# Peptides against a protein of PDB entry 3HTU: the designs that were tried, part 34

Target 1, 75 residues: chain A of PDB entry 3HTU
Amino acid sequence: RRPEEWGKLIYQWVSRSGQNNSVFTLYELTNGEDTEDEEFHGLDEATLLRALQALQQEHKAEIITVSDGRGVKFF

## One batch from the design tools (peptide; aimed at target 1 K73)

Design b2_p29_5_s4 (made by RFdiffusion4, then SolubleMPNN; from b2_p29_5, 15 letters changed)
Fold by OpenDDE base, seed 5:
Structure b2_p29_5_s4 (fold): chain B 75 residues (1-75), chain A 29 residues (1-29)
Amino acid sequence: as target 1 above (75 residues)
Amino acid sequence: KPPIELLTEEERKEDKEIVEKRLEELKKK
């Protein structure tokens, strides 16, 4: 899958699960219990980041970079 | 859900703090 396609899947999950406007660490998205049944579970962070960047370009997400890692907020 | 364009600096700061706290918690677990 292309990053944009991964982004679509991730955003669909966020929307369906009512997690819009919520904040995640990148780890929680791909390794958390809440996403165990999602295709993007276990996705490497590099690919995840690209997917989220695609969403960010569409104003559907904002990647949050802090000193010890990254997170994301969905819109 | 407010559009990303409407986020305030305060909200961004709060979100960063949330991420930081979550990351710290993950490292402990």
Scores: peptide ipSAE 0.653, ipTM 0.899, DockQ to the pose 0.757
OpenDDE base, seeds 1, 2, 3, 4: peptide ipSAE 0.647, 0.649, 0.649, 0.648; ipTM 0.897, 0.897, 0.897, 0.898

Design b2_p29_6_s1 (made by RFdiffusion4, then SolubleMPNN; its pose is not in this set)
Fold by OpenDDE base, seed 2:
Structure b2_p29_6_s1 (fold): chain B 75 residues (1-75), chain A 29 residues (1-29)
Amino acid sequence: as target 1 above (75 residues)
Amino acid sequence: MLEEIKKKLEELEKKRKEEEKRKEEELEK
């Protein structure tokens, strides 16, 4: 899958679960209990980041970088 | 670590909302 395809899957999960406008750490998206049944569970961080960047271009997500790490807010 | 990140993100979001509110209030003057 291309990064944008992963992004689509991730955003679909966010939308289906009604978690728009919520904030996640990158770790939660790929390693959290809430996504255990999702195809993107276990996705490497590099690919995840590219996927989220694709969503960011569509104004569907915002990647937030802090000293302690990175997270993402979905819209 | 995860909790710290979440708190940081929440703080950033709060600051963003406050900034947006301030800008909106300025536009309404």
Scores: peptide ipSAE 0.158, ipTM 0.593, DockQ to the pose 0.691
OpenDDE base, seeds 1, 3, 4, 5: peptide ipSAE 0.076, 0.111, 0.089, 0.154; ipTM 0.519, 0.530, 0.499, 0.594; seed 4 fails the geometry check

Design b2_p29_6_s3 (made by RFdiffusion4, then SolubleMPNN; its pose is not in this set)
Fold by OpenDDE base, seed 3:
Structure b2_p29_6_s3 (fold): chain B 75 residues (1-75), chain A 29 residues (1-29)
Amino acid sequence: as target 1 above (75 residues)
Amino acid sequence: SLEEVRKKLEELQKKREEEKRKEEEKKKE
């Protein structure tokens, strides 16, 4: 899958689960309990980041970086 | 922990939004 395709799957999950405007760490998106049954669970962080960047270009997500970690907010 | 990081990210976002609002308001004065 291309990063954009992964982004689509991720955003579909966010929308269907009613978690728009929620903030996630990058880790919990691919390793958390909430996504354990999703296709993107276990996705490598590099590909995840590219997927989120694709969503960010569509104004569907915003990647947030702090000194002690990275996360994302969905819209 | 992941929860601590999540809270930190949320706080960061709120602060950024508040700062942006204040700057926009100041510009209108």
Scores: peptide ipSAE 0.099, ipTM 0.523, DockQ to the pose 0.630
OpenDDE base, seeds 1, 2, 4, 5: peptide ipSAE 0.084, 0.084, 0.078, 0.099; ipTM 0.510, 0.510, 0.499, 0.522

Design b2_p29_6_s4 (made by RFdiffusion4, then SolubleMPNN; its pose is not in this set)
Fold by OpenDDE base, seed 1:
Structure b2_p29_6_s4 (fold): chain B 75 residues (1-75), chain A 29 residues (1-29)
Amino acid sequence: as target 1 above (75 residues)
Amino acid sequence: KLEEVKKKLKELEEERKKKEEEEKKLKEL
């Protein structure tokens, strides 16, 4: 599965769960309880970042970075 | 302010990571 495809799955989850305009930590997306049943649960951070970057290019997300911390806001 | 939100996000990330890891360890015992 390509990063763009992962991004699509992630965004679909965000949308159908009514989480648009919400902010997530990267850890929450792949290790949180809310995504345990999703295909992208357990996804490695590198692939996750690439997926989110793809969404960012589509103006569907914004990756937030502060020092050594990272998260994402979905639109 | 955006910077304040970002700072809080970082704090939440660390807190959540710690909590989840501790929970996993506990469940495995």
Scores: peptide ipSAE 0.225, ipTM 0.685, DockQ to the pose 0.029
OpenDDE base, seeds 2, 3, 4, 5: peptide ipSAE 0.207, 0.207, 0.208, 0.203; ipTM 0.644, 0.643, 0.662, 0.639

Design b2_p29_7 (made by RFdiffusion4)
Pose (drawn by RFdiffusion4):
Structure b2_p29_7 (pose): chain A 75 residues (1-75), chain P 29 residues (1-29)
Amino acid sequence: as target 1 above (75 residues)
Amino acid sequence: EEEEEEKEEDEEEVEEKLEEEEEEKEEEE
């Protein structure tokens, strides 16, 4: 599955729950306790980063760099 | 200035979440 197909699924989960301006760590998207029964749970951080970069090109997400890790804000 | 403050708040929130995740991993170990 390509980066942008994960990006569409990630974006749909965020939009439907009313988290349209929420900030997330990349870890909590693929390993957190809110996304356990989500389809993208267990995705590696490299593919997730690329899926997020595809969303950023579509102005649907902004990747945040915080020292020892990564986060993202969805729009 | 409002956009810069919003970005700083977002960075602080990510930092706090990362620290909580590290602490949870240490407790599990």

Design b2_p29_7_s1 (made by RFdiffusion4, then SolubleMPNN; from b2_p29_7, 11 letters changed)
Fold by OpenDDE base, seed 5:
Structure b2_p29_7_s1 (fold): chain B 75 residues (1-75), chain A 29 residues (1-29)
Amino acid sequence: as target 1 above (75 residues)
Amino acid sequence: MEEEEKRKKDEEKVKEKLEEIKKKKEEEE
């Protein structure tokens, strides 16, 4: 899958679960209990980041960078 | 100002979550 395709799957999950406008760490998306049954569970961080960057270009997400790591807010 | 405050709040949420995950990883080791 391309990053854009992964982004689509991730955003679909966010929307279906009613978590728009919520903040996640990258770890929560790929290693959290809430995504265990999702195809993107276990996705490597590099690919995940590219997927989120694709969503960011579409104004569907914003990657948040802090001193101890990164997160993302979905819109 | 409103957007700045929202950004700061979101950043704090990220920081909090990162700390929680860090603690969980350390406890599981």
Scores: peptide ipSAE 0.555, ipTM 0.859, DockQ to the pose 0.910
OpenDDE base, seeds 1, 2, 3, 4: peptide ipSAE 0.555, 0.550, 0.550, 0.552; ipTM 0.859, 0.857, 0.857, 0.858

Design b2_p29_7_s2 (made by RFdiffusion4, then SolubleMPNN; from b2_p29_7, 13 letters changed)
Fold by OpenDDE base, seed 3:
Structure b2_p29_7_s2 (fold): chain B 75 residues (1-75), chain A 29 residues (1-29)
Amino acid sequence: as target 1 above (75 residues)
Amino acid sequence: SEREKELEEDKEIVRKKLEEIKKKKKEEE
């Protein structure tokens, strides 16, 4: 899958689970218990970041950077 | 600005989540 396609799957999960406008760490998306049954669980961080960047270009997400790591907010 | 305040709040949420994850990982060791 391309990063854009991964982004679509992630955004679909966020929307279906009713978690829009919520903040996640990147770790929670790919390693959290809430996504264990999702196709993107276990996705490498580099690909995840590219997927989120694609969503950000579409104004569907905002990547949040802090000193100890990164997160994302979905819209 | 209002947007800047929201961004700072979101950053704080991320920081807290990262700290919690770090603590959980340490407890599992």
Scores: peptide ipSAE 0.634, ipTM 0.905, DockQ to the pose 0.906
OpenDDE base, seeds 1, 2, 4, 5: peptide ipSAE 0.632, 0.633, 0.630, 0.634; ipTM 0.904, 0.905, 0.904, 0.904

Design b2_p29_7_s3 (made by RFdiffusion4, then SolubleMPNN; from b2_p29_7, 19 letters changed)
Fold by OpenDDE base, seed 5:
Structure b2_p29_7_s3 (fold): chain B 75 residues (1-75), chain A 29 residues (1-29)
Amino acid sequence: as target 1 above (75 residues)
Amino acid sequence: SSAKRQREKDIEEVRKRLEKIKEEEKKKE
């Protein structure tokens, strides 16, 4: 899958679960309990980041970088 | 602005979540 395809899957999960306007760490998306049954669970961080960047270009997400790591806000 | 305040809140939430994960990892270590 291409990063933008992963982004689509992630955003679909966010939308279907009613978690738009929610904040996640990158770790929570790929290693969290809430995504254990999702295809993107276990996805490497580099690919995840590219997927989120694709969503960001579409104004569907905003990557938040702080000193301790990264998170994302979905819209 | 409201947007600025919301963004600040989101940033703080990310920071808190990251700290929580870090603390949990330390406990398991």
Scores: peptide ipSAE 0.542, ipTM 0.851, DockQ to the pose 0.881
OpenDDE base, seeds 1, 2, 3, 4: peptide ipSAE 0.540, 0.538, 0.532, 0.539; ipTM 0.849, 0.849, 0.846, 0.849

Design b2_p29_7_s4 (made by RFdiffusion4, then SolubleMPNN; from b2_p29_7, 17 letters changed)
Fold by OpenDDE base, seed 5:
Structure b2_p29_7_s4 (fold): chain B 75 residues (1-75), chain A 29 residues (1-29)
Amino acid sequence: as target 1 above (75 residues)
Amino acid sequence: EEKKKQLEEDKKLVAERLEKIKKEEEEKK
């Protein structure tokens, strides 16, 4: 899958099941219990980041960078 | 503005979660 395809899957999950939290760490998306049954679970961080960047270009997400890592806010 | 303020709050939230994850991972060692 291409990054934008992964982004689509991630955003679909967020829109369906992630309504309680719109902000995630990258780790939570790919390693959290809430996404264990999702295809993008276990996705490498590099690919995940590219996927989120694709969503960001569509104004569907904003990548958040802090001193200890990254997160993302979905819109 | 409000958007900037919200981003700062989101950053704090992300940072907090990252710290929790770090702590939990260390505890599992």
Scores: peptide ipSAE 0.533, ipTM 0.844, DockQ to the pose 0.877
OpenDDE base, seeds 1, 2, 3, 4: peptide ipSAE 0.526, 0.524, 0.526, 0.521; ipTM 0.841, 0.841, 0.841, 0.839

Design b2_p29_8 (made by RFdiffusion4)
Pose (drawn by RFdiffusion4):
Structure b2_p29_8 (pose): chain A 75 residues (1-75), chain P 29 residues (1-29)
Amino acid sequence: as target 1 above (75 residues)
Amino acid sequence: STEELLKELAELEAERRDLERELEELEEE
């Protein structure tokens, strides 16, 4: 599955729960306890990063760099 | 504990960036 297809699925989960301006760590998206039964749970950070970069090009997400890791804000 | 600290830092960086953009828009007006 390509980066942008994960990106669409990631964006749909965020939009439907009312988290349209929420901040997430990349880890908690693929490994957190809220997303356990989500389809993207277990996705590697590299592919997740690329899916997020595709969302950022569509102005749907902003990737945040915080020293020892990565996060993202969705719009 | 490490993940909780990382989450708090990501939230603070997101708020800092929002404030920086609001300040730039006010200066342009």

Design b2_p29_8_s1 (made by RFdiffusion4, then SolubleMPNN; from b2_p29_8, 19 letters changed)
Fold by OpenDDE base, seed 1:
Structure b2_p29_8_s1 (fold): chain B 75 residues (1-75), chain A 29 residues (1-29)
Amino acid sequence: as target 1 above (75 residues)
Amino acid sequence: SKLKELLEKAKEKAKEREEERKKKEELEK
């Protein structure tokens, strides 16, 4: 799958989960128990980041970078 | 982790804003 396609899958999950303005660490998004049954579970961080960047361009997400790591906020 | 703590705070603030938004919309109806 292309990063954009992964982004679509991720955003679909976020949307149907009923979470408004949800925030995740990159780790819990792909390794957390909440996404264990999702296709993107276990996705490598590099591909995940590209997927999130695609969503960011669509104003559906914002990647948060701090000294301790990265997270993402979905809109 | 520090990152998790920061993001949780952001999450809490986001929820608070959403609740306030819903409250406002309800009051305006």
Scores: peptide ipSAE 0.156, ipTM 0.585, DockQ to the pose 0.207
OpenDDE base, seeds 2, 3, 4, 5: peptide ipSAE 0.153, 0.149, 0.148, 0.148; ipTM 0.587, 0.589, 0.579, 0.581

Design b2_p29_8_s2 (made by RFdiffusion4, then SolubleMPNN; from b2_p29_8, 17 letters changed)
Fold by OpenDDE base, seed 5:
Formats: C-alpha cells, sequence, structure tokens
Structure b2_p29_8_s2 (fold): chain B 75 residues (1-75), chain A 29 residues (1-29)
C-alpha cells in the first residue's frame, strides 16, 4: 500500500470511532489496544509518518513534534 | 514523558470541548 492508502485506512478508523479532534502518539496508533483489529496495527513508524503527512496535506491531521517524540491530532 | 503529558492535556481539552458541544446540542433539541 502507498502512504496515501494507509492514511485513508487510518482516517476511516478515526471517523468510524467518532473521535473528533482526537490526539494520539504515533505509538498508540500502531501499538495501542484500540487499533489491534485494524490493518495498520503494527505498521512501521516511517510508513505511518508518511501516511499522516499525506493526511496533513489534506488538512485532516496535524503532526505534533516535540523533543520527546511525535504525535498527531485528527480533524 | 513530556510528549505524553502534552498530548494527554490536549486529549483532555478535546474531551471537554466535545462534551460541551454535546450538551449544547441536547439543549438545542
Amino acid sequence: as target 1 above (75 residues)
Amino acid sequence: KKLEELLEKAKEEAKKREEKRRKEEELEE
């Protein structure tokens, strides 16, 4: 799958779960209990980041970067 | 962790906004 395709799957999950304006660490998206049944569970961070960047270009997400790591806010 | 702390704060703020929106929606109905 291309990053854009992964982004679509991730955003679909966010939408289905009704988590409006939700915030996650990158780890939570791929290793959290809430996504255990999702296809993107276990996805490598590099691919995940590219997927989120694609969503960011569509104004569906904002990547938050701090010295301790990265997170994401979905819109 | 600083990141987790910041994100947790953001989560709590988002939760409050969502709850407020829901309550206002209920009052509008």
Scores: peptide ipSAE 0.128, ipTM 0.545, DockQ to the pose 0.147
OpenDDE base, seeds 1, 2, 3, 4: peptide ipSAE 0.127, 0.125, 0.117, 0.126; ipTM 0.544, 0.543, 0.526, 0.544

Design b2_p29_8_s3 (made by RFdiffusion4, then SolubleMPNN; from b2_p29_8, 19 letters changed)
Fold by OpenDDE base, seed 2:
Structure b2_p29_8_s3 (fold): chain B 75 residues (1-75), chain A 29 residues (1-29)
Amino acid sequence: as target 1 above (75 residues)
Amino acid sequence: DKLKELLEKIKKKAEEIEKEREEKEELEE
């Protein structure tokens, strides 16, 4: 899958699960219990980042960088 | 807990982002 396709799957989950406006660490999104049944569970961080960047271009997410790591806010 | 601390830092920044978006939306209404 292309990053944009992964982004679509991720955002579909966000919408279906009512997680719009929620915040995740990148690790929680792909390794957390809440996404265990999703196709993107276990996705490598590099691909995840590209997927989220695609969503960011659509203003559906914003990647947040702090000194200790990265996360994402969905809209 | 480092994960908790990281989440709090991210959430704090997210709140700032949300505030900025809300302000922008109000200006566009």
Scores: peptide ipSAE 0.290, ipTM 0.727, DockQ to the pose 0.718
OpenDDE base, seeds 1, 3, 4, 5: peptide ipSAE 0.284, 0.279, 0.278, 0.288; ipTM 0.723, 0.721, 0.719, 0.726

Design b2_p29_8_s4 (made by RFdiffusion4, then SolubleMPNN; from b2_p29_8, 17 letters changed)
Fold by OpenDDE base, seed 2:
Structure b2_p29_8_s4 (fold): chain B 75 residues (1-75), chain A 29 residues (1-29)
Amino acid sequence: as target 1 above (75 residues)
Amino acid sequence: SKLEELMEKIKKKAKEREEEEEREKEEEE
């Protein structure tokens, strides 16, 4: 899958689970209990970042980088 | 600011995650 395709899957999960406007760490998205049954569970961080960047270009997400980690807010 | 609030939330979650992982590792040892 291309990063954009992963982004679609991730955002579909966010939307159908009613978690728009939620904030996640990158770890939570790929390793959290809430996404264990999702296809993107276990996705490597590099690919995840590219997927989220694609969503960011569509104004569907905002990647937040802090000194001790990164996260994302979905819209 | 809004961004500041978001960063604080992320930092909080990250900290909780690390603490949880540490507890799990300690329990397995």
Scores: peptide ipSAE 0.136, ipTM 0.548, DockQ to the pose 0.058
OpenDDE base, seeds 1, 3, 4, 5: peptide ipSAE 0.106, 0.106, 0.118, 0.114; ipTM 0.532, 0.518, 0.531, 0.530

## One batch from the design tools (peptide; aimed at target 1 V23 F24 E28)

Design b2_p30_1 (made by RFdiffusion4)
Pose (drawn by RFdiffusion4):
Structure b2_p30_1 (pose): chain A 75 residues (1-75), chain P 30 residues (1-30)
Amino acid sequence: as target 1 above (75 residues)
Amino acid sequence: LPAVDASELTDEEIKEVLAEKIAAEKEALA
């Protein structure tokens, strides 16, 4: 599955829960306790980073760099 | 960890929230 297909699925999960301006760590998206029964749970950080970059090009997300890791804000 | 609505937060505040979340995650893994 390509980066942008994961990007669409990630974006749909965020939009439907009312988290349209929420900030997430990349880890909590693929490994957190809120996304355990989500389809993208277990996705590697490299592919997730690419899916997020595709969303950023669509102005649907902003990747945040915080020293020892990565996060993301969705729009 | 709970979702944080960052619609009214500055860039610095957002980075602080994320730093706290990453630290909590690392402590939970240790």

Design b2_p30_1_s1 (made by RFdiffusion4, then SolubleMPNN; from b2_p30_1, 13 letters changed)
Fold by OpenDDE base, seed 5:
Structure b2_p30_1_s1 (fold): chain B 75 residues (1-75), chain A 30 residues (1-30)
Amino acid sequence: as target 1 above (75 residues)
Amino acid sequence: MEPVDASNLSEEEIKKILAERLAKIKEKLA
C-alpha cells in the first residue's frame, strides 16, 4: 500500500469510530489496543508518518511534534 | 490509553497532553 492508501485506512477508522478531533501519539495509532484489529496496526512509523502527511495535505490531520515524539490530531 | 478529545483544547494543551502520553509510553516500553 502507498502512504496515501494507508492514510485512507487510518482516517476511515478515525471517522467510523467517531474519533475525529481526537489526538493520538503515533505509537498509539499503530501499537495501541484501540487499533489492534486494524490493518494499519503494526505499521512502521516511517510509513505511518508519510500516511499522516498525506492526510495533513488534505486537511484531515495535523501532525504535532513535541520534544519526545510526534502525535496527530484528526479532523 | 483512551484517545483524547481535543475538540476544545488549545494547541499548547494538546502538546502538553501528547508529551505526557509519550513519556508514559516510553516509560512503559523501557
Scores: peptide ipSAE 0.627, ipTM 0.902, DockQ to the pose 0.868
OpenDDE base, seeds 1, 2, 3, 4: peptide ipSAE 0.621, 0.622, 0.621, 0.623; ipTM 0.900, 0.900, 0.900, 0.901

Design b2_p30_1_s2 (made by RFdiffusion4, then SolubleMPNN; from b2_p30_1, 13 letters changed)
Fold by OpenDDE base, seed 5:
Structure b2_p30_1_s2 (fold): chain B 75 residues (1-75), chain A 30 residues (1-30)
Amino acid sequence: as target 1 above (75 residues)
Amino acid sequence: MPPVDASNLSDEEIKKILEERLKAIKEKLE
């Protein structure tokens, strides 16, 4: 899958679960309990970041950089 | 750990929450 395709899957999950406007650490998205059954669970962070960047270009997400890591807010 | 509803949070509040969660995750993985 391309990063954009991963982004689509991630955003679909966010939307279907009603978690728009929610904030996640990148770790929680791919390693959290809430996404254990999702195809993107276990996705490497580099690919995840590219996926989220694709969503960000579409104004569907905002990557937030803080000390010791990154998070993302979905819209 | 449920996601944080950031609908009414400022950018600074969001960053603070993320930092705290990242810290907790780091400690959990140690």
Scores: peptide ipSAE 0.622, ipTM 0.901, DockQ to the pose 0.882
OpenDDE base, seeds 1, 2, 3, 4: peptide ipSAE 0.616, 0.617, 0.618, 0.619; ipTM 0.899, 0.899, 0.899, 0.899

Design b2_p30_1_s3 (made by RFdiffusion4, then SolubleMPNN; from b2_p30_1, 15 letters changed)
Fold by OpenDDE base, seed 5:
Parts: sequence; structure tokens; C-alpha cells
Structure b2_p30_1_s3 (fold): chain B 75 residues (1-75), chain A 30 residues (1-30)
Amino acid sequence: as target 1 above (75 residues)
Amino acid sequence: LPPVDASKLSEEEIKEILKKRLEEIKKKLE
């Protein structure tokens, strides 16, 4: 899958679960219990980041960088 | 994973939440 395809899957999950306007660490998205049944669970962080960047270009997400790591806000 | 409605939060508040979560995750992985 291309990054934008992963982004689509991720955003679909966010939307289906009603978690728009929620904030996640990148770890929570791919390693969290809430996404265990999702295809993107276990996705490497590099690919995840590219996927989120694709969503960011579509104004569906905002990647947030803090001192200890990164997170993302979905819209 | 407790949901947080960030629609009304400032950028700084969101960053603080993320920092806190990252710290908690780090502790769990230790």
C-alpha cells in the first residue's frame, strides 16, 4: 500500500469510531489496543508518518511534534 | 485509550496532553 492508501484506512477508522478531533500519539495508532483489529496495526512509524502527512495535505490531520515524540490530531 | 476532544483545546494544551501520554507509554515500555 502507498502512504496515501494507509492514510485512507487510518482516517476511515477514525471516522467510523467517532474519534475526529481526537489526538493520538503515533505509537497509540499502530500499537494501541484500540487498533489491534485494524490493518494498519503494527505499521512501521516511517510509513505511518508518510500516511499522516498525506492526510495532513488534505487537511484531515495535523502532525504535532513535541520534545518526546510525535502525535496527530484528526479533524 | 481515553478519548480526548481536542476541538476546544489550544495547541499548547494538545502538546501537553501528548507529552503526558508519551511519558506514560515510555513508562509502560520500561
Scores: peptide ipSAE 0.593, ipTM 0.888, DockQ to the pose 0.833
OpenDDE base, seeds 1, 2, 3, 4: peptide ipSAE 0.584, 0.587, 0.586, 0.585; ipTM 0.885, 0.886, 0.885, 0.885

Design b2_p30_1_s4 (made by RFdiffusion4, then SolubleMPNN; from b2_p30_1, 14 letters changed)
Fold by OpenDDE base, seed 5:
Structure b2_p30_1_s4 (fold): chain B 75 residues (1-75), chain A 30 residues (1-30)
Amino acid sequence: as target 1 above (75 residues)
Amino acid sequence: MKPVDASNLSEEEIKEILEKRLKAIKEKLA
């Protein structure tokens, strides 16, 4: 899958699970219990980041950088 | 960890939450 395709899957999960406006660390998205049944569970961080960047271009997410890592807010 | 509803949080609050979570995760994985 391309990053954009991963982004679509991620955002679909966010939407259908009512997680819009929620904030995640990147780790939580791919390693959290809430996404264990999702195809993107276990996705490498680099690919995840690219996926989220694609969503960010569409104004569906905002990647938030802090001192010790990154998170994401979905819209 | 459950996601945080950031609908009514400031950017600073969000960043603080993320930092705390990241710290906890890193400690867990260490």
Scores: peptide ipSAE 0.616, ipTM 0.898, DockQ to the pose 0.856
OpenDDE base, seeds 1, 2, 3, 4: peptide ipSAE 0.612, 0.612, 0.613, 0.612; ipTM 0.896, 0.895, 0.896, 0.895

Design b2_p30_2 (made by RFdiffusion4)
Pose (drawn by RFdiffusion4):
Structure b2_p30_2 (pose): chain A 75 residues (1-75), chain P 30 residues (1-30)
Amino acid sequence: as target 1 above (75 residues)
Amino acid sequence: TAEEELRTMQEELKEMAEEEAERRDEMREE
């Protein structure tokens, strides 16, 4: 599955829950306790990072760099 | 013990990511 197909699925989960301006760690998206029964749970950070970069090109997400890790804000 | 440390580290990282997002919004408003 390509980066942008994960990106569409990630974006849909965020949009439907009312988290349209929420900030997430990349870890919590693929390994957190809210996303356990989500389809993208267990996705590696490299593919997730690319899927997020595709969303950023569509102005649907902003990647945040915080010293020892990565996060993201969705729009 | 290792799982509790990892949870604490992730909570701190989340707080830092929220603060950085607020600082970026403030800069855009200025």

Design b2_p30_2_s1 (made by RFdiffusion4, then SolubleMPNN; from b2_p30_2, 16 letters changed)
Fold by OpenDDE base, seed 5:
Structure b2_p30_2_s1 (fold): chain B 75 residues (1-75), chain A 30 residues (1-30)
Amino acid sequence: as target 1 above (75 residues)
Amino acid sequence: MAEEERKKKLEELKKKIEEKAKEREEERLK
């Protein structure tokens, strides 16, 4: 899958689960219990970041970087 | 214990991300 396709799947989950306007660590998205049944569970961080960057370009997400890691806020 | 340590670090990270997200939102509202 292309990053944009992964982004679509991720955002669909966010929307369906009512997680819009919520913040996640990257680990929560791909390794959390809440996403165990999702196709993107276990996705590598590099691909995840590209997917989120695609969503960011669409103003559906914002990647947030702090001193000790990264996360994302979905809109 | 390793898992607990990891979990704690992730929780702390999330809090930092949430705070920064809030700051950015406040800036956008100005």
Scores: peptide ipSAE 0.553, ipTM 0.856, DockQ to the pose 0.899
OpenDDE base, seeds 1, 2, 3, 4: peptide ipSAE 0.547, 0.548, 0.543, 0.546; ipTM 0.855, 0.855, 0.853, 0.855

Design b2_p30_2_s2 (made by RFdiffusion4, then SolubleMPNN; from b2_p30_2, 16 letters changed)
Fold by OpenDDE base, seed 5:
Structure b2_p30_2_s2 (fold): chain B 75 residues (1-75), chain A 30 residues (1-30)
Amino acid sequence: as target 1 above (75 residues)
Amino acid sequence: MEEEERREKLKELKEKAEKKAEEREKEKLE
């Protein structure tokens, strides 16, 4: 899958689960219990970042950088 | 890294990200 396709799957999960406007760590998205049944569970960080960047270009997400890592807010 | 330590680190990261997101939202409204 292309990063954009992964982004679509991730955003669909966020939307369907009613978690828009929520902030996640990258680890929560790919390793959390809430996403165990999702196709993107276990996705490598590099691909995840590209997927989130694609969503960011569409104004569906914002990658948040802090001193000790990154998070993401979905809209 | 122990599982509990990792969990706490991730929790702190999330809290920082949430705080920064709130600050950004506030700035957009000003």
Scores: peptide ipSAE 0.454, ipTM 0.817, DockQ to the pose 0.886
OpenDDE base, seeds 1, 2, 3, 4: peptide ipSAE 0.449, 0.446, 0.438, 0.444; ipTM 0.816, 0.814, 0.811, 0.814

Design b2_p30_2_s3 (made by RFdiffusion4, then SolubleMPNN; from b2_p30_2, 17 letters changed)
Fold by OpenDDE base, seed 2:
Structure b2_p30_2_s3 (fold): chain B 75 residues (1-75), chain A 30 residues (1-30)
Amino acid sequence: as target 1 above (75 residues)
Amino acid sequence: AEEERRRKELEELLEKAKEKAKELEEKRKE
């Protein structure tokens, strides 16, 4: 899958689960309990980041960089 | 031990991210 395709799957999950406007850590998205049954669970961070960047270009997400890590807010 | 450390790291990061998210949301409202 391309990063854009992963982004689509991730955002579909966010929308279906009613978690728009929620904030996640990158680790939480791919390693958390809430996404355990999703295809993107276990996705490597590099690919995840590219997927989220694709969503960010569509104004569907905002990658949040803090001093000790990164998260993402979905819209 | 590793799981506990990771949990704390995630909680701290999440808190910081949520605060920044609030700031971003305020900017979007303008």
Scores: peptide ipSAE 0.114, ipTM 0.586, DockQ to the pose 0.856
OpenDDE base, seeds 1, 3, 4, 5: peptide ipSAE 0.117, 0.112, 0.113, 0.114; ipTM 0.603, 0.583, 0.584, 0.589; seed 1 fails the geometry check

